# Peptides against a protein of PDB entry 2FGR, part 7

Target 1, 331 residues: chain A of PDB entry 2FGR
Amino acid sequence: SSVTLFGIVDTNVAYVNKDAAGDSRYGLGTSGASTSRLGLRGTEDLGGGLKAGFWLEGEIFGDDGNASGFNFKRRSTVSLSGNFGEVRLGRDLVPTSQKLTSYDLFSATGIGPFMGFRNWAAGQGADDNGIRANNLISYYTPNFGGFNAGFGYAFDEKQTIGTADSVGRYIGGYVAYDNGPLSASLGLAQQKTAVGGLATDRDEITLGASYNFGVAKLSGLLQQTKFKRDIGGDIKTNSYMLGASAPVGGVGEVKLQYALYDQKAIDSKAHQITLGYVHNLSKRTALYGNLAFLKNKDASTLGLQAKGVYAGGVQAGESQTGVQVGIRHAF

## One batch from the design tools (peptide; made by RFdiffusion4, then SolubleMPNN)

Design b1_p28_6_s4 (from b1_p28_6, 25 letters changed)
Fold by OpenDDE base, seed 2:
Structure b1_p28_6_s4 (fold): chain B 331 residues (1-331), chain A 28 residues (1-28)
Amino acid sequence: as target 1 above (331 residues)
Amino acid sequence: EEEEEEKKRKEEEEEKKKEEEFLDKLLS
């Protein structure tokens, strides 16, 4: 058995012009281009094309040295893989998020990412953003002529909140076509949660596609998230994303991404636009800069996710501008 | 000796390639 240590340390100077009080925030932040992480992984060949694997991965907070502690909440899996694909046991990205976040040109991190994978309804479950799950079993198919799929189920283990049972139960999956420059996927998921102590279903449907033209890549997402509540009506958000990236001078990449979050329950929209640049000093080390603008309308209070500096909301109808400039190093 | 060195070199090249592929995936 081999054990490989890997990780990313990504630290930035970040600024946002507004917090919930209307004041600016600035300081040292984390995970502006890629999520900072420490991981351990390994595989064992069992013969006959069967392999056992483990993966342990936790987030690193370089600004405070993980003052709140370190854990393997990013991924803690054991797996079997072979010609049949891969089965994983343990906390991980749920299959839907694992596939559909791959269309986010900002790698689901920093101030520029698609924010559709969110707790839109003050859900009381631990993972009501639809990104990860505890007690997860997942299966990923091989790629068959471009076609692939993933499925997952997470046990609730009789977790209750208020009168809600089955909290934390997840069922979901995706189907995809990945061939050369083209990728396209459909994801469906349901998670059991609670809102106001009442049973609530978080339903999610996501479509993603990308095409690499060589000179540029286009990517898009369409998502609907619906928290189905017995009392007070459904909390529905339609999220849209369109992005483009292009290589610059062989050592750089420029990215532009737009997202729209149509928050139906409050009849309010938010618009996000982000410009990013990555400059590769080496294969492992990059400098980067992100500039994001978030326009909230009406009752919308969304904030940019400047992790380590400010990731809260703003006042209703306020706009927020964010900047991150940092270093990413992979080891 | 030469065959063992060539085998070792090939194994090192394959390991390096796998490491590069992993790094590309990690940074994607």
Scores: peptide ipSAE 0.465, ipTM 0.819, DockQ to the pose 0.767
Fold by OpenDDE base, seed 4:
Structure b1_p28_6_s4 (fold): chain B 331 residues (1-331), chain A 28 residues (1-28)
Amino acid sequence: as target 1 above (331 residues)
Amino acid sequence: EEEEEEKKRKEEEEEKKKEEEFLDKLLS
C-alpha cells in the first residue's frame, strides 16, 4: 500500500469593479487558475488486475489559512478498479460534472470558468449546482477504442426539506468519445431538491466537445438546466460556451473563452468573456493573469467568482469586470 | 550488481513518469 500527499496552493490579488451595492472589491483571493487543495491518495494491488484505492481531498484557502476549517468535501472515496473499470463509493464529482467540466479551459475555477453548473433556482439542496453529491456510487468504464462512459447514483437517505422528499438523490451519467485530438461527450442528470420547501427536479443535459489542433485547442459546451417545480413553473437556463487556447513561447498558454447564459425564467441573458494567461516558471509553479467581463442584461444579476474577494451577484442589468493575478504551486 | 542497478533505474523512471502523468492530470 502506498500513500501520496499532493496539493495545489493557488493565491492571487483580485479586483472586481462592482458588487451588489455597485462598489469595487479587491484583496487576496484563492484558486484563480486551479482550485487550491490538499489531498491524500493511495492504491493497493490486490492481485489478478484488481486494485483498491482511496482518495481524500479538501479545498485550501491560502488567504485565511482555512479559518472555517478543513474537510474532504472535494472527494472522499474508496474504490475498486480493474479491467472492468472503476467503482467509487463516497462523496465525489458526479459523473456528469467530472466529464463535462473538462471542456472548460479555465478548469472550473476563478473568474473565467463556465458557470452553467449552477444553482439557478435558489434550490435548497446542498449540491444544487450539479457538481458533487453525497452518498454517491459511481462507475466509470474503461476506454474502448475511444468510447467511454460514467454513471452515478446518490442515495437521498430520506432527506426532506419542507414537503419535498428524496432531497439529494442523484441519477446521471455520460457517454463519451475520446480519441487522440478529439473529445466529445453527452451528459444527462437528474437531482431531487426543493425550492421554497416544495419538491423540485433539477434536470440537466450537457453536450461538450474539444479538438486539439496542436497549435491551438478549441472547446465548446451546450447545456440546458431545468428546475422543474410542481408549483410555479419551470426555471430553465440555456448555457453556451466556446473557448480557444494556444501555447505561447514554449512556457506560456493563452486562453480566450466566451459564455452565454440565457435565463428563460427572467427572460434575461448574461455574456461572459475571459482572457487568461499562464506562465510556467516550472512544471509545478506558474504565474497567471485573468481578465473577465460579465455583461448582464435586463433582470440578470450574475457575478464573477473571485473566490476570497467577492463571489456575489451584481445589480440587475449591471456589467462587472474582474482581474486576477496570482501564483499557482503544485506539490 | 549491474542488473540490480538497471532494475532500480527502470523502477525510478516508471515512478517519475507516473508522478508526471499525475501532475499533468492535476493541473488540467
Scores: peptide ipSAE 0.473, ipTM 0.827, DockQ to the pose 0.826
Fold by OpenDDE base, seed 5:
Structure b1_p28_6_s4 (fold): chain B 331 residues (1-331), chain A 28 residues (1-28)
Amino acid sequence: as target 1 above (331 residues)
Amino acid sequence: EEEEEEKKRKEEEEEKKKEEEFLDKLLS
């Protein structure tokens, strides 16, 4: 068996002009262009086209040297793969997030990403953002002439919160078409959780598409999340994203992305616009800069996710500006 | 000798290609 060590260290200077008190925050942040990580992976050829694999990956916090410890919460899987596709056992990205976040031009990282994959309802489950799950079994098909799919189920293991049972149960999947310059996908998921100690279903539907024109790429997302509570009305959010990227001078990439978050339970919208630039010093090392503007309306309190500096909300109806300038290195 | 060196060179080129493909996926 082979074991490969890999990782990313991404550290930035970050600034946001408003926190929950209306004050500015600045400092050294992490994961502005790519999530900093340390991983171990390997494969074993079992013959007959069958392979075994493992993957262990944890987040690195370069600003504090992982003062709160290290874990494999990003991914901890064992797998079998072959002509049938791939089966994975263990904590991972759920199939819906794994596929549908690929349309985010900011790679679900830093102050610019699509923020639709979120806990919109103060859900009490550990993964109520719909990104990852514990106790997950996943299956991914091969690509058949562009068509592919992924499915997942996570066991709740009789976890309870208040009167809610089955907390942490996930069921979901996607269907996709990936051929040359075109990608399009539909994802559906349901997760069991609790809100205020009461049983709640987190339902999610997401559409994504992208097209690469060579000189530029366009990408889009449409998402609806619903937290269906046993007592009280549904907490519904409709999220929209449109982005464009283009290569610059053979060594750079510019990105522009807009997102709208229509928070129906509070009848309030938030608008996000992000401009990003990546300058490749090598294949492994890049400099980057991100500039994001988030406009909250009415009762909306969303904040930009400047990890390591400030990732909280702002006052209702306030706008926030964020900047990240950093170095990304892959090993 | 020449056949073993050519085999080794092809294996090294394939490993390098897989590493580059992994890096591209990691940075995507």
Scores: peptide ipSAE 0.470, ipTM 0.824, DockQ to the pose 0.807
Fold by OpenDDE base, seed 3:
Formats: sequence, C-alpha cells, structure tokens
Structure b1_p28_6_s4 (fold): chain B 331 residues (1-331), chain A 28 residues (1-28)
Amino acid sequence: as target 1 above (331 residues)
Amino acid sequence: EEEEEEKKRKEEEEEKKKEEEFLDKLLS
C-alpha cells in the first residue's frame, strides 16, 4: 500500500465593508482561492483491476492554527474501485455537490463562490447546506463515452431533532455528460432535517454546464432548493450563476462570476458579482485576489463568506463589498 | 545496467506525471 500526504495552505488578508451591525471587518482569513486542507490518501492494487483506497481529509485554518481542532470532516472514506466504477463508504461530499460545485469557477470557496448550496431555512441538521453527509455510501460510474453518474445514500441512524425523525438521511445523485470541452449535469437530492423542531425535507435540483473555448471557459448553474415544512409552507430559493474565466499571460487566470439568489419565502433577491485573479508563481504556489459585491434587496441579509474574518449576514437590504488578497500553497 | 537505468527513468517519469495530475486535481 502507498500513503501520500497532501494539502493546501491558503491564507489571505480579507476585508468586508459591512457586518450585521454595519461595521467593517478586516484581518487574516483562510481559504480564499482553495480550501486549506491536510489529507492522507492511499491505494492498494488488489489485482484484476480492483483497487482499495482510503482518503482522510480535514480543513486547515492557517490564521489561528486550527484552534478549534482538527478533524477529517472534509472526507473520511474507504473505497473499492475497478471497471465497475467506485464505491465509497464514509463521510464525503454528497454526489450532487461533488459534481455540481465543479461548475463554480471559485471552487466553492472564498468570497466569490456560488452560495446556492446553503441552509436557507435555519435547518437544524448538521449538513443542511447539501454539501456533505455522514454515514454516506456513494457510487460513481466510469465514464462511458462521456456519460457518467453518481449516487449516494446517507443513513439517518434514527437521529431525531424535536419531533423530526430520520434527520440526516440523504438520497441523491447526478447524471452527467463530460466530453472534451463540454460538461453538463443534472443533480437531484433530498435530505431529511428539522426546522423549529419539526420534520422538514430539503429538496434540491441543480443543473450545471460548462464549455471550454480554449481562450475562455463559460460556466453556469441553475438550482432550486426547497425546505418543505409541514407548518408554515415551503422555503424556496432559486439560485442562478453564470461565470467566465480566461488565462492571462500564461501564468494567470481571471475569473468573473455573477449569481442571483431569489429567496421566495421572503420575496427578496440577492445579487453577487465577483472578480478574481490567480497568479501562478509556480505549479504549487499562487498569489490571488478576489473582489466581490453582494447586493441584498428587501429582506435579504446574505453575507460574503470571508472565512476567518467575517462570514455572517448583513442588515436587510444592505450591500456588502469584500476583498481577499492571499497566498495559496499546495504540497 | 543500461536497461535497468532506462526502466528506473521511466518509473520516475510516470511517478512525476501522477504527482502532477494529482496536483492539478487538488487545485481544480
């Protein structure tokens, strides 16, 4: 068996002009271009095209040295893979998020990412953002002429919150076509959770597509999330994203992404626009800068995710500007 | 001797390629 240690340390200086009190926040933040992480992985060839694998990965917070501790909550899987594809057991990205976040040009991190994968309803489940699950079994197909799929089921293990049972159960999957410059996917998921101690289903549908023109890449997402509550009606959000990226001077990449979050339960929209630049000093080391603008309308209170500095909301109808400038190093 | 050195060189090139592919995936 082989064991490989790997990771990313991404640390930035970040600024947001408004917090929940209307005050600015600034300082040293983490994970502006890529999520900082430490991981161990390995594979064993079992012969006949069958392989065993393990993957253990945790988030690193370079600004405070992981003062809140370290865990393997990013991924903790054992797997079998072969001509049939891959089966994974353990906490991981759910198949829907694993595939559909790949269309986010900001890699689901920093102040620029698509924020559709969110707990929109004050769900009381640990993973009500639809990103990861505990007790997960996942299956990923091989790529068959571009066609591929992934499926997952997470056991609730009879977890309860208030009167809600089956909390943490996930069922979902995606179908995709990945061929050359084109990628397109449809994802469907349901999670069982609680809101206000009452049973709630988090339903999610996501469409994603990207095309690489060589000189530029275009990417898009369409998502609907519904927290279906027995009392009080559905909390529905329609999220849209369109982004473009282009190489600059052979060593850089510029990214521009727009997102719209139509929060139906509060009849309020938020608009996000982010400009990002990555400058590769080497294959492993990059400098980066992000500039994001988030405009909340009406009752919307969304905030940019300047992790390590400020990731909370703002006052209703307020706009927020965020900046991150940092270093990413992969090892 | 030359055949063993050529084999070792090919193995080192394959290992470097796998490391680069992993790095690209890590940064994606």
Scores: peptide ipSAE 0.470, ipTM 0.823, DockQ to the pose 0.813

## One batch from the design tools (peptide; made by RFdiffusion4, then SolubleMPNN)

Design b1_p29_2_s1 (from b1_p29_2, 24 letters changed)
Fold by OpenDDE base, seed 5:
Structure b1_p29_2_s1 (fold): chain B 331 residues (1-331), chain A 29 residues (1-29)
Amino acid sequence: as target 1 above (331 residues)
Amino acid sequence: TTTLLDAERAREAREREERERREREERLK
């Protein structure tokens, strides 16, 4: 039996040139290269190739010292694993987000990430971004000659919002091929929620692929999200991403990523481009810089996620520029 | 991964954006 304490402290100076009022925001932000976290994990060998595990992980906010408290909302799981794969019980990343966010070169963190995993319709459920779920049971297969899969179900526990029942129910999974330099996957999910107090299904389909050429890595995502409402029609977004990364001078990594968000319910597009650099001072400590540009068209109001500084929207059709410069330390 | 507090702040920002959108759609009617 083992217990490991682990964490990341990632803190940055961040700037965005526009908020919802058109004003600049700047200050000390968190989680620009990796999400700051504190966790406990452990395993027990039960013999015969069977292992028990636990994982408790919460977010750290280095800018305010966790003024709103600490919780294990990142992950709180118990598991069994072996030659059959892994079964997990408890709050975690849903299988679709766990696999498909791995193609995001910015690791779904800071001002540069793919923002497709989003609540596009002001869904009233706690996890309408499709990233995590409460009351989750998940199963992950081993890797069989490159082929692997993950499946999950989250119980709604008769949660209601307005006239909507079954709020928080999730069903989803992925199939993948991971072999040498190649990774490819397909994810499907449905989550029950409410919009305006009415029952709504959040449907998601995501394709991801990457290839590592040694000198550079290419990565891509294709996603469709639909909030299917009984009244008012579907809120559909098609999201696209293409990125490249390359090692620099043996101690650095450069990243360039483009994303397009085609918001069908408002007939409006947003374009995101991000340049990132990570400089490794050690295996545990890095300096980083991110530069992001977000162009909204027409009625689009998307904002860059400068955590701890500003993560809100902008005025319709406005462009936003963001910068983060920070330190990441892992322990 | 987008964090829970960012997801809540982004939810509040989206709920504001959607209120502002609804108010704009109501003004166009």
Scores: peptide ipSAE 0.007, ipTM 0.423, DockQ to the pose 0.011
Fold by OpenDDE base, seed 2:
Structure b1_p29_2_s1 (fold): chain B 331 residues (1-331), chain A 29 residues (1-29)
Amino acid sequence: as target 1 above (331 residues)
Amino acid sequence: TTTLLDAERAREAREREERERREREERLK
């Protein structure tokens, strides 16, 4: 068996020009280019092409030294893999988020990422952002001439909130085509949750695609989230993303990404534009900078996710500008 | 309309409570 210790420490100086009170926030933030993490992983060859695996990964908060504690909430899986693909047991990215967040050029991290994977409806479940699940069984197929798929089911374990009795149940999956420069995927998921103590279905559909032209990569996402409520009507958000990245010389990468969040329940849109640059000092160490602009319209209150500094909302209809400059180190 | 505003207010309240909890956890150090 092999055991690998791995991690990322990503720490930045961050600024946002507005919080919920309209005041600026600045300080030392975390996870601006990649989520800071500590992990252990390993594999065992069981013979006959069968392997056992484990993966334990928790988030690191470099600004406070994990003062709220450390856990393996990022991933805590045991796996079997072989010619049949991979089966995973334990908390992980749900298959839909694992695949569809790969089209986000900001790696679902910092002030620049696609924010569509969100709790849009004040869902009372722990993972109502559709990113991870507890009690998850996942299956990933091999790649068949570019075609691949992933499926997952999470047990609710009779978790109740108000009158909702199936909170935390997830079912979902994706189909994908990954061949050379092209990637395309369709994901579908349903999560059981509660809103206002009432049973609610969080339905999600996501289409993603990317193409690497060598000189640049284009990437896009189309997503609909719908919190289906028996009372008060559905809370629907359509999210769109288009991004481009390009290598700069032999050591840099520039990224530009636009997202639109059309929040149907409040008839309000938010626009996000982010420019990012990564400068590789080595294979393990990079400097980075992100500049993001978020424009809320009407009743929209979205905020940029300057983790460790400010990740809350802003006043309705207000715009927010965010900056992150930091160091990412991988080990 | 009111129930959607309540869900948004409940979201803003949770985001604020999570922030206030983090800010309290930071002040209790």
Scores: peptide ipSAE 0.007, ipTM 0.466, DockQ to the pose 0.008
Fold by OpenDDE base, seed 3:
Structure b1_p29_2_s1 (fold): chain B 331 residues (1-331), chain A 29 residues (1-29)
Amino acid sequence: as target 1 above (331 residues)
Amino acid sequence: TTTLLDAERAREAREREERERREREERLK
């Protein structure tokens, strides 16, 4: 058996030109290029091609030293794996987010990521962003000639909010084709939640694809998120992303990503464009810079996620500019 | 009419969630 301690400390100086009051915010932030984390993982060979595994991972906040405490809310799984694939028990990324966020060139982190995996409706469930779930069972297939899949179910454990039952129940999965330079995936998920104390289904469909040309990579996402409410009609968001990345000088990577969030309930769009650069000082240490522009139209109030500095919304129809410059260290 | 009112409520509720998140992050500083 082996136990591996691993982690990332990613801390930055961040700036946004507007908060909810229209004021600028700046300071020391966290997780601009990669989410800062501390983890433990290990495997045991059980013979016959069967392995047991564990994974415990929590977020680190380098700006405040984890003033909120430390937990394993990123992942806390026990697993069995073999020729059949992998079964995981415990809190984790749901299969849909695990696969479909892989097409985000900003790795679902900092001010540049695809923000489609969001609580678009003020769902009252803890994980209404569709990223993780408690009480999760997941299964991941082997890769069969490029084809692979993942499935998950999270128990609601009779959690109630207002008149809503089954809160926190997740069912979802993806199918994918990963072969050479090509990756493509389709994900489907439903999560039970509450909005205003009323039962709501968070339905999600996501298409992702990427192609690595060697000199550059292209990546794209198409997503629909729909909060189906019994009263008040559906809250639907169509999210689109297109990104490109390229190696620079053998030690750097440049990234450019555009996203569009068409918020149908408020008939309002938001446009996000992010330029990122990562400079590898080593295999473990990098400098990075991100420059993001978020243009809200009409009633849209989206904000860039400058974690540790400002991650809230802006005034309706306002644009926000964000900058992050930081250090990422992996161990 | 009902759809617009629900959209505004959904917006206000998102703004509240984002505010409550910030307030949690600030209380932890």
Scores: peptide ipSAE 0.006, ipTM 0.433, DockQ to the pose 0.008
Fold by OpenDDE base, seed 4:
Structure b1_p29_2_s1 (fold): chain B 331 residues (1-331), chain A 29 residues (1-29)
Amino acid sequence: as target 1 above (331 residues)
Amino acid sequence: TTTLLDAERAREAREREERERREREERLK
């Protein structure tokens, strides 16, 4: 049996030139290159190739010392694993987000990430961004000649919001091919939620692929999210991402990523472009900088996610520029 | 990759057209 304490403290100075009032925001932010976290994990060998595991992980907010408290909302699982793969019980990344966010070169954090995994419809469920679920059972296959899959089901536990039943029910999964420099995946998910107190299905389809050329890596995402409402019509967003990363010397990495968010319900697009640099001082410590530009068109109000400084929207049709410069330390 | 997204879009378009057809048929009763 083993128990490991682990974590990341990632803290930055961040700036955005516009908030919802058109004013600049700046200060100390968190999680610009990796999500800051504290966790405990362990494994027990049960013999015969069977292992038990646990994983408890919470987010760290280094700017305020977790003033709102600490919890294990990132992951709180018990698992069995073996030649059959892995079964997990408890709150975790849903299989679709766990796999498909791996194509985001900005690691689903800071001002540069793909923002497609979002609550696009003012969904009233706790996890309407499609990232995590409570009451989750997940299964992950081994890798068979590159082919792998993951499946998940989250119980609603008869949770209701307004007239909506089954709130928080998730069903989803992915199929993938991961072999050498190539990764490709298809993810499908449905989550039951409510919008305006009415039953709503959050449907998601995501395609991801990456290829590592050695000198550079290319990565792409294609996603559609659809909040299917019984009344008021569907809220659909098509999200696209293309990114490249390359090593710089022996200790640096440069990243460039573009994303387009085509918000069909408001007939409005947003364009995001981000340049990032990571400088490794050691295996555990890095300096980083991110520069992001977000252009909203028409009725689009998207904002960059400068966590700890400003993560809200902007005025309709406004552009936002963001900067983060920080330190990431892993332990 | 684009083909699967297009296929899903085409499915959703058909489901929408079928729903809108049913809603029109119900209004004519």
Scores: peptide ipSAE 0.000, ipTM 0.307, DockQ to the pose 0.008

